# Ledger of designs, part 121: peptides against a protein of PDB entry 2QAS

Target 1, 120 residues: chain A of PDB entry 2QAS
Amino acid sequence: PPEDLMQYEAMAQDALRGVVKAALKKAAAPGGLPEPHHLYITFKTKAAGVSGPQDLLSKYPDEMTIVLQHQYWDLAPGETFFSVTLKFGGQPKRLSVPYAALTRFYDPSVQFALQFSAPE

## One batch from the design tools (peptide; made by RFdiffusion4, then SolubleMPNN)

Design b2_p28_8_s1 (from b2_p28_8, 14 letters changed)
Fold by OpenDDE base, seed 4:
Structure b2_p28_8_s1 (fold): chain B 120 residues (1-120), chain A 28 residues (1-28)
Amino acid sequence: as target 1 above (120 residues)
Amino acid sequence: SRLEEQIAAAEAEDLAEAAAAEAAAAAA
């Protein structure tokens, strides 16, 4: 097949990652997500740019899924990554995840799902 | 911990979603 110099597949993937970013921006806005919407976000814990509690990341060496519904604070969706505070062991911990590290996105309220190929 | 429970719940949902996707694919 002819060589794709436009890298359309990559563009499509980036566009879809943009949906996650946009959704998180809605979640971070005053009032949060409109009920009953809530987000399940799965990402590779060892992907470049991922940062968080050592004990947490060690416990989930491959992938982990976080729920953004009721138990999260200070969600900050940037252009290339988002950060959020979650309680682990009763203590608030900051987690930072690049959109490129995402492997799955799901909103069960409307059964909307996205899957991504995330690099290490 | 609450986070662990959240993750557990999220994992369960992820599995459910995956199962649903598989079922849909199988139905095709």
Scores: peptide ipSAE 0.032, ipTM 0.595, DockQ to the pose 0.128
Fold by OpenDDE base, seed 5:
Structure b2_p28_8_s1 (fold): chain B 120 residues (1-120), chain A 28 residues (1-28)
Amino acid sequence: as target 1 above (120 residues)
Amino acid sequence: SRLEEQIAAAEAEDLAEAAAAEAAAAAA
């Protein structure tokens, strides 16, 4: 097959990661996401830059999905990663996830989905 | 699939917490 010296696939993937970043910035704005929008975000728990509760990450050694709907606080979407406080077992826990670690993004309210390749 | 199961589990956690909070508010 022809050699792609432009690396278009990689550029396209990076652009689509920008959708997730933009969506999270909307979610972080006052008032949060417009109902009924809510987000399912899946990421590789062992990817570089991922940080969170050891017990929680140990429970999900490969991938983990978080839901941003009813129980999330202090969502901070940066340029390369986002952080958020979620409740697990009733206890607030802080997670930090680079956009590069994402493998799936889904908004069931409008059935919008994206999938990505993430570091192993 | 495993991914679907993780999504369901995450949703259950979020919804379960919300339901508990709602019930507590209703009882107060």
Scores: peptide ipSAE 0.034, ipTM 0.566, DockQ to the pose 0.907; fails the geometry check
Fold by OpenDDE base, seed 3:
Structure b2_p28_8_s1 (fold): chain B 120 residues (1-120), chain A 28 residues (1-28)
Amino acid sequence: as target 1 above (120 residues)
Amino acid sequence: SRLEEQIAAAEAEDLAEAAAAEAAAAAA
């Protein structure tokens, strides 16, 4: 097939990453997500720009999934990354995750799923 | 509900990987 110099597939994937960003912005609004919507977000823990507690990230050297439903605080969805506070072992931990690091997005309430290629 | 309790439990550190597997299976 002819060579795609426009990189349309990459553009389409970036547009779909925008869905995750938009969903997180809804989640960050007052009152949170409309019930029963909630989010499973999977990302590469070693991807560029990922930051969080060293012990936690070391525990999950490949991918990690976080759930945003009952126990999350100070969700801040930026333009290139989001940050959120979650409790692990009863201690609040701050995670920052670039949208480019995402590999999966899932809302079980409506069985909506997205998959992405993320940098190694 | 029981489902909500299970999901809440999956938010814990030690269940993150299990949650990933569950989400992947449901998404596939």
Scores: peptide ipSAE 0.032, ipTM 0.623, DockQ to the pose 0.143
Fold by OpenDDE base, seed 1:
Structure b2_p28_8_s1 (fold): chain B 120 residues (1-120), chain A 28 residues (1-28)
Amino acid sequence: as target 1 above (120 residues)
Amino acid sequence: SRLEEQIAAAEAEDLAEAAAAEAAAAAA
């Protein structure tokens, strides 16, 4: 096929990542997500910009899935990354994830799923 | 923990979604 100098596939992927960002912004708004919506977010733990508890990230050397339903606090969806507080072993931990690190997004309430190619 | 249980559940659902996608692709 002819060379794509516009990088349409990348643009499409970025647009879809925008859906995740928008969903997180809805989740962060007062009242949270409308029930029964909840979010399963999977990301590459070694991707640039990912930060969190070392022990946790070590436990998931490739990908990690977090659930935004009941046990999350201070969700802050920025323009390039989002941060959220999750409790692991009863301890609150702050996790920061660039949207570019995402590999999967899923809302089981409506079976809405997105898949992305993330940096290796 | 509750979170760990949710993570485990998420993984299960992710696998289910992947399986469904594979089935759809195979049927297409």
Scores: peptide ipSAE 0.029, ipTM 0.576, DockQ to the pose 0.125

Design b2_p28_8_s2 (from b2_p28_8, 15 letters changed)
Fold by OpenDDE base, seed 2:
Structure b2_p28_8_s2 (fold): chain B 120 residues (1-120), chain A 28 residues (1-28)
Amino acid sequence: as target 1 above (120 residues)
Amino acid sequence: SALEAQIAAAEAEDRAEAAAEEEARRAA
């Protein structure tokens, strides 16, 4: 088969990561996500640029999923990463995740799912 | 799986905090 010098698959993956960024920007806007929309975001915990509670990242050394529905604060979707405050063991913790670290995005309200290959 | 268990824990945290805040709101 002919060689793809354009790397269309990589471009498509980047575009789909943009969907996550856009969704998070909607979630961060006044009023939050339109009900009943909510987000499950899975990422590689050891990927470059991931930062968060040491105990949490140690407990889940491969992947973990965060739930953005009822209890999340200060969601800040940047251009290359997002940060958010979540409760872990009842304590608020700040988590920062590059979009490149994502492996799964899911909105169960409409059964919308995306999967990604993430470097570690 | 381990991931499924982690997701369940995250859901429980989300739900528990929401329930606690709702209870506090109703009690206030």
Scores: peptide ipSAE 0.330, ipTM 0.733, DockQ to the pose 0.614
Fold by OpenDDE base, seed 1:
Structure b2_p28_8_s2 (fold): chain B 120 residues (1-120), chain A 28 residues (1-28)
Amino acid sequence: as target 1 above (120 residues)
Amino acid sequence: SALEAQIAAAEAEDRAEAAAEEEARRAA
């Protein structure tokens, strides 16, 4: 088949990543997400730009999922990455994740799911 | 799987912490 020089699939992936960014911006707004919405975000822990607790990232060398429902603070959804404070082992830790590192996004309240290809 | 176990742990921590906070609120 003809070669896609436009990279349409990549464009589509980026567009869908935009959904995650938009959702996080809603979550970061005053009042947070409208109940019962909450988010499960999976990402490659070794992807470029990922930053967080060394012990945590070492513990999960491939992928990990964070839950944004009851306990999350200072959610800051930037244009290329987002950062958030979560409890790990009872301790608050700051995590920064580029949208490009995401592999899965899920909102169980409405069973909305997205999957992405991310660098390993 | 390892990922499922990790997710379960994250869920448990989110829930447990929230529950503790709720209990503290009610006790106040």
Scores: peptide ipSAE 0.314, ipTM 0.719, DockQ to the pose 0.632
Fold by OpenDDE base, seed 3:
Structure b2_p28_8_s2 (fold): chain B 120 residues (1-120), chain A 28 residues (1-28)
Amino acid sequence: as target 1 above (120 residues)
Amino acid sequence: SALEAQIAAAEAEDRAEAAAEEEARRAA
């Protein structure tokens, strides 16, 4: 088959990443997500642009999942990455994750799941 | 798996911290 110079597959993946962005923007709005919706977001911890607690990222050098349900603060969904404050070991820590680093998105309340290919 | 264990830990902390914050609020 002919070469796809439009990179439609990448466009489709980016569109799906847009779902995560949109969901996070809803979560960041006043009142948060409508119950019982909550989010599991998995990402490559060594992906470019990921930043957070050194001890945490070192502990999980491949992937990790964050839970956005009861304990998250200052969720800031930007255009290329989002940042959020979570408790780790009882201490608030700031985490920043590019959407490109995501490998999985899941809302168990409605069993909605997305999977992504992420760079190392 | 390691990821599954990490997820479990994240869930546990989310719940534990929520409970702790709730208790702290009620006690204040």
Scores: peptide ipSAE 0.331, ipTM 0.734, DockQ to the pose 0.665
Fold by OpenDDE base, seed 4:
Structure b2_p28_8_s2 (fold): chain B 120 residues (1-120), chain A 28 residues (1-28)
Amino acid sequence: as target 1 above (120 residues)
Amino acid sequence: SALEAQIAAAEAEDRAEAAAEEEARRAA
């Protein structure tokens, strides 16, 4: 097949990462997401810019998924990354994840899924 | 899989914390 010098797939993925950002901004707004919408976000834990509890990231050295439904606080979706407070082992911890680190986005309420290629 | 198990753990924590808050609310 002919070589794609335009990098259309990369452009498409960048556009789709915008969907995640937009969804998180909706989730961060007053009132949160409209029920029953909620989010499963999977990311590479060793990707550049990822920060969080050392024990947690060490426990899941490749990928992990966070659930944003009932228990999340101070969701702050920035332009290049988002941060959120979640309970890990019952303790609130701050997690920061660049959108570029994402590998999967899923809303089970409507079975909407996105997959991304992220750095190893 | 490992990821599947991790997701289940995340779900459980989300659900457990929510349930605890609901119980506290109902008890008040």
Scores: peptide ipSAE 0.336, ipTM 0.737, DockQ to the pose 0.650

Design b2_p28_8_s3 (from b2_p28_8, 15 letters changed)
Fold by OpenDDE base, seed 3:
Structure b2_p28_8_s3 (fold): chain B 120 residues (1-120), chain A 28 residues (1-28)
Amino acid sequence: as target 1 above (120 residues)
Amino acid sequence: SALEAQQAAAEAEDLAEYAAEQARRAAE
């Protein structure tokens, strides 16, 4: 097949990542997500731009899935990454995750799922 | 997964603690 100089596949993937960004913006709005919607977000913990507590990231060296349902604070969905405070064992932890690091997005309430190729 | 289960359990504990605190305040 001919060479794709437009990189349409990448564009399509970015568009789908945009769905996650949009969903997070809804989640960050006053009142949060409309019930019963909630988000399972999986990402590569070693991807460039990922930041968080060392102990947590060390415990999950490959992928990590966070749940945005009842206990999340200061969700800040930026243009290239989002940050959020979650509690693990009662302790608040701040995570910053680039959308490019995502590997899976899932909303169990409506069984909506997306998968992405993330840098290793 | 084990990770998801751990996070779910942690959230449940946090909610329980929050509820307990609210109940305490309501009782005052």
Scores: peptide ipSAE 0.035, ipTM 0.571, DockQ to the pose 0.241
Fold by OpenDDE base, seed 5:
Structure b2_p28_8_s3 (fold): chain B 120 residues (1-120), chain A 28 residues (1-28)
Amino acid sequence: as target 1 above (120 residues)
Amino acid sequence: SALEAQQAAAEAEDLAEYAAEQARRAAE
């Protein structure tokens, strides 16, 4: 096939990652997500820039999914990554995830889904 | 563990929603 010097696929992927960023910014705004919207976010745990508790990330060498509905705090969606506090075993843990690490985004309330190619 | 339980619950809910959608489509 002809070489795509414009890199349209990469641009399309970046645009779709922008949807996730925008959704998280809505979630972080005063009042949070409008009910019944909630988010399932899947990411590569070993991707560059992913940070969190060692015991948590070590248990999931490939991917893990977090749910943003009722049990999350201090959601901070930056321009290149977001951070959020979640409870594991009753203890609050801070997790930081670059948007580039995402592999799946899903909102069951409206059955909206996105998939991404993330680095290994 | 509690960590695994959290992940399992998230995955189970996601799968349930997916299955429900597939069932709905099959019934149409």
Scores: peptide ipSAE 0.037, ipTM 0.597, DockQ to the pose 0.089
Fold by OpenDDE base, seed 1:
Parts: structure tokens; C-alpha cells; sequence
Structure b2_p28_8_s3 (fold): chain B 120 residues (1-120), chain A 28 residues (1-28)
């Protein structure tokens, strides 16, 4: 088969990552997500651009899932990454995650799921 | 911690979703 120099599969995946970005923007808006919607976000912790406390990221050397339902603060969905504050061991920790680092997105309330390929 | 609890809950949902998907495929 001919080589895809357009990289259409990557384009399609990027478009789907846009769904995550849009969902996070809804979550960050006043009033948050409409109930009962909440978000499970899985990402590669060693992917380029992932930033957070060393102790937290060391605990999850491969993948990590965060759930945005009730216990999150200062959600800031940017154009290429989002940041959010979560408590770990009772201490607030700031995570910054590029959308490109995502491997899974899930909203259990409507069983909406997306999977992504992410570099390590 | 809250994060650890979230992780555990997410993993449980992953398993449930995976099982549901396998059941769907088996039914097709």
C-alpha cells in the first residue's frame, strides 16, 4: 500500500483530542460540568510536556488516571495542554498534561470513551 | 488519598468497560 504522507490517522486522532479539550473547557466554565457528567482522563506520565510533582509522577511510572468529578481545582484547559490541581496525600498538587499525552478519555455518565496513541 | 481513590475508581470503571466491550463483541 502507498505511504500516507498526509498522516491522516494522526489528523483524525488530533481531532478527537479536540473533544477532550472541549469537554475540559466545559468543565472549567462557571458551574462546571452538567450533572451527572464527570471525566476520567488517562495519560502517559513520562510523555513530553507532562509536568507535576516528582513524588506523584514517580508513583505512576507508566500511566495515570485522574477523575474530574468533585475533587479538583483551578482547571485550566489551554490550547495544547491543561492544568489542574488535585490533592495527593492531602496536599494540593498541580498537574500539567498535554493533550498529546492522553491515552484514554471516559465519561461514565453516558459511557462515552475515546482511546489515543501517545508517545512515551 | 483522594487521588489514589480516584485512580482505584477509574481502574474499576476500566475493567467494567472492558468487560462490556468483550460481551458486546461476543454477541455480534
Amino acid sequence: as target 1 above (120 residues)
Amino acid sequence: SALEAQQAAAEAEDLAEYAAEQARRAAE
Scores: peptide ipSAE 0.037, ipTM 0.562, DockQ to the pose 0.127
Fold by OpenDDE base, seed 2:
Structure b2_p28_8_s3 (fold): chain B 120 residues (1-120), chain A 28 residues (1-28)
Amino acid sequence: as target 1 above (120 residues)
Amino acid sequence: SALEAQQAAAEAEDLAEYAAEQARRAAE
């Protein structure tokens, strides 16, 4: 097959990552997400730019999923990464996740799912 | 699948935290 010098697949993937960013920006807006929408976000814990509590990241050496529904605070969706405070074992922890680290995005309320290839 | 297990765990944790918060508020 002909060689794709335009890298269309990569561009398409970047566009789809933009959906996640946009969804998070909606979630961070006043009033949060419209019910019953909520987000499951899976990411590679060892990807470049991922930061969070060492004990938590050590517990999930490959991937972990976070849910943004009832218990999340200070969601800050930037242009290249988002940060959010979640409670683990009753303790608030700050996570910072580049969009490039994502492997799955899911909104079960409408069964909307996206999958991404992320660096190992 | 592993992903489904993670999601199930996340849901369980979310519900647990939600319930705990509601209980805390009820106790105030």
Scores: peptide ipSAE 0.030, ipTM 0.599, DockQ to the pose 0.877

Design b2_p28_8_s4 (from b2_p28_8, 19 letters changed)
Fold by OpenDDE base, seed 1:
Structure b2_p28_8_s4 (fold): chain B 120 residues (1-120), chain A 28 residues (1-28)
Amino acid sequence: as target 1 above (120 residues)
Amino acid sequence: SRLEELIAKAEQEDLEEARAEEEARAAA
């Protein structure tokens, strides 16, 4: 088949990453997500731009999943990355994750799922 | 299930709570 010089697949993937961004912006708004919606987000921990506690990222050298449901704070969805405070073992930790690092997005309440390819 | 796979990915406190809720629902 002809070579795709427009890179449409990559463009489509970026557009779908925009869904995650939009969902996080809804979650960050006053009142949070409308019940019963909640978000499971999986990302590559070694991807460029990922920032967080060294011990936590070392424990999960490939990828990890976070949930935004009952215990999350200071969610800040930016244009290229989002940051959020979560508790691990009762200790609050700050994570910053570029949307480009995402590999999976899931909302169990409506069984909505997205999958992405992310570089290391 | 897909949810069980996601819950197993990390030791986030919220994930542990979700696991407990899922187990309780399955037992009911």
Scores: peptide ipSAE 0.122, ipTM 0.652, DockQ to the pose 0.204
Fold by OpenDDE base, seed 4:
Structure b2_p28_8_s4 (fold): chain B 120 residues (1-120), chain A 28 residues (1-28)
Amino acid sequence: as target 1 above (120 residues)
Amino acid sequence: SRLEELIAKAEQEDLEEARAEEEARAAA
């Protein structure tokens, strides 16, 4: 088969990552997401740019899924990554995740799902 | 996966009741 020198699949993936960024920006706006929308985000914990508490990241050596529904604070969706404060064991933890590290995005309320290829 | 979602929700104690209780406690 012909070689794709344009890397269209990668372009499509990047475009879809834009959906996640847009969704997070909506979530970060005053009032948050309109109910019952909420987000499950999965990412490669060892991907470049991912940062957070050592104990938390070591517990999830490959992938980690976070939920943004009732317990999340200071969601800051940037252009290349987003950061958010979540509670684990009752303790607030700050996570920073590049959009490029994402492997899955899901909104159960409308069964909207996206899967991504993240760098190893 | 669904399992990962359940784990995430459980570990984060992401419950509507939890949020309500926290807000109530803060307001008291």
Scores: peptide ipSAE 0.313, ipTM 0.745, DockQ to the pose 0.361
Fold by OpenDDE base, seed 3:
Structure b2_p28_8_s4 (fold): chain B 120 residues (1-120), chain A 28 residues (1-28)
Amino acid sequence: as target 1 above (120 residues)
Amino acid sequence: SRLEELIAKAEQEDLEEARAEEEARAAA
């Protein structure tokens, strides 16, 4: 097939990741997401730029899913990555996840789901 | 997946009551 010099597939994936970024920005706004909206975000834990508690990341060597509903703090959605504080075993932990590391986004309140191609 | 979601919920102990209790404690 003809060579795609526009990289449309990549553009499409970036657009989809943009939805996640936009959703997180809404979640970070005062008052959070409008109920009952909440987010499940899955990402590759070994992807470049992913950072968090070593014990937690070791527990999930491939993919990890986090939920942003009742217990999340200091959500900071940047342009290339987002960071958030979550509690694991009652302990607050800071996670930093590049949008490029995402593999799945889901809002069960409206059954809205997105899948992404992420580097292994 | 559904399983991953359940694991996430359990791991984070993401409960509405926990948030309410924390806010109540902070306001006291």
Scores: peptide ipSAE 0.307, ipTM 0.743, DockQ to the pose 0.324
Fold by OpenDDE base, seed 2:
Structure b2_p28_8_s4 (fold): chain B 120 residues (1-120), chain A 28 residues (1-28)
Amino acid sequence: as target 1 above (120 residues)
Amino acid sequence: SRLEELIAKAEQEDLEEARAEEEARAAA
């Protein structure tokens, strides 16, 4: 088959990652997401750019899923990554996750799911 | 996955009541 010099598949994947970014921007706006919308985000913990507490990341050597529904703070969706404060064991933890590290996005309220290929 | 979602909920203790109580306490 002919070589795709346009890299359309990559463009499509990036566009879909853009959906996550857009959703997070909505979540970060005043008032948060409209109920009952909430987000489950899965990412490769060892992917480049992922940052967080060592003890937490060590607990999830491959992938980690976070939920943004009732208890999340200071959600900051940037252009290439987002950061958010979550509580684990009652203690606030700051996570920074590049969109490129994502492997799954899910909003159970409307059963909307996206899957992504992320670097090892 | 569904299992990971359940684990996430448990690990974060992402409960509406807990959030409400925390906010109420902080406001008091």
Scores: peptide ipSAE 0.298, ipTM 0.739, DockQ to the pose 0.340

## One batch from the design tools (peptide; made by RFdiffusion4, then SolubleMPNN)

Design b2_p29_1_s3 (from b2_p29_1, 13 letters changed)
Fold by OpenDDE base, seed 1:
Structure b2_p29_1_s3 (fold): chain B 120 residues (1-120), chain A 29 residues (1-29)
Amino acid sequence: as target 1 above (120 residues)
Amino acid sequence: SRHVFFPPPAELLAELEQQMAEAEADQLN
């Protein structure tokens, strides 16, 4: 096939990452997500810009999944990354994740799923 | 599309359910 110099697939994925950003902005609004919507987000833990507790990131050397349903605090969806406080083993921990680090997004309430290619 | 699934096929759904279970085990205990 001819060489794609426009990198259309990458642009399409970036547009779809915008869906995740928009969903998180809805989740961060007063009252949170409309019932019964809730989100499962998977990301590469070693991707550039990912930050969080060393013990947590060490536990998951490749990727990990977080859930945003009833127990999340201070969700801050920025333009290039989002940050959120979640409890792991009962302890609150702050995560900061660039949208570019995402590999999957899933809302089981309506079975909507997205898959992305992320850098190693 | 290979990036949008609504709903996911059986194979992908199985993987998603495993990831969901892991996340719930991490955050709900």
Scores: peptide ipSAE 0.639, ipTM 0.940, DockQ to the pose 0.640
Fold by OpenDDE base, seed 4:
Structure b2_p29_1_s3 (fold): chain B 120 residues (1-120), chain A 29 residues (1-29)
Amino acid sequence: as target 1 above (120 residues)
Amino acid sequence: SRHVFFPPPAELLAELEQQMAEAEADQLN
């Protein structure tokens, strides 16, 4: 196939990352997501800009998945990254994840899934 | 699309279900 100098696939993925951001903004709004919608987000733990507890990130040296349903606090969806407090093993932990670090997004309530290429 | 699945095929769904289970185990236990 001819060489794509426009990098359309990358553009498309960036646009789709906007869907994740929009979904998180809905989740962060008063009242949260409309039932029964909830989100599973997978990201590269070693990607630039990812921040969280060292022990947690060490446990998942490649990727980890978080769930946003009922047990999440202070969700802050920014323009380039989001942060959220979740409990792991009963302990609250703060995570900060750039949208560029995402590899998967899934809402099982309607079986909507997204896949992304992320930095290794 | 290679990036949008609505719904996901069986093989992808299996991976998603595994990831969901792992996340729930971490955050609910």
Scores: peptide ipSAE 0.640, ipTM 0.941, DockQ to the pose 0.634
Fold by OpenDDE base, seed 2:
Structure b2_p29_1_s3 (fold): chain B 120 residues (1-120), chain A 29 residues (1-29)
Amino acid sequence: as target 1 above (120 residues)
Amino acid sequence: SRHVFFPPPAELLAELEQQMAEAEADQLN
């Protein structure tokens, strides 16, 4: 097959990452997501730009999944990354995750899933 | 390569369910 100098695959994935950003912005808006929508987001914990508690990140050396339904606070979806406060073991933890670090996005209420290739 | 699933196939769904369970165990317990 001919060489793809346009990198269409990467462009397509970037566009899909925009869906995640848009969904998070909806979640961050007053009132949150319309019931019963809720989100599961998986990301590479060692990806550039990922930050959070050392104990939590060390527990998941490859990737971890977070759930945004009823127990999340201060969700801040920026243009290149989002940050959110979640409770782990009853303790609030702040996570910052670049959209580029995402590997999966899932809304089980309607079974909508996205998969991404993130830098190893 | 496939990146959009609506709904996801059985194989992917199984993985998603495991990830969901793990996340819920960490954040809701």
Scores: peptide ipSAE 0.649, ipTM 0.942, DockQ to the pose 0.644
Fold by OpenDDE base, seed 5:
Structure b2_p29_1_s3 (fold): chain B 120 residues (1-120), chain A 29 residues (1-29)
Amino acid sequence: as target 1 above (120 residues)
Amino acid sequence: SRHVFFPPPAELLAELEQQMAEAEADQLN
């Protein structure tokens, strides 16, 4: 096929990242997500802008998955990244993740999945 | 390539379920 100079694939993925942002904004709103919806988010831990506890990020040198269901606090979905407090081994940890670092999004309640290409 | 799955195929679902289990083990224990 002809060479794509428009980068449609990248534009489409950027649009889909907007779905994740929108879902997180719903989760952060009063009342949270409507039951039984809950979210699994996978991201590259070494991507630019990712921040969190060093021990946790060291445990997952490539990718890690977080779950947002009943145990998350201070979810703050910004325009380019989101931050959230989660418990790992019973200890609260703060994570900040750019949407560009995402590789997967999944809501098992309705089996909705997204897959992204992120920087290596 | 495809980026939206609703629902995901069996192969992808298996990977998702593994990732879900890992996340739950970390955050729910």
Scores: peptide ipSAE 0.648, ipTM 0.942, DockQ to the pose 0.651

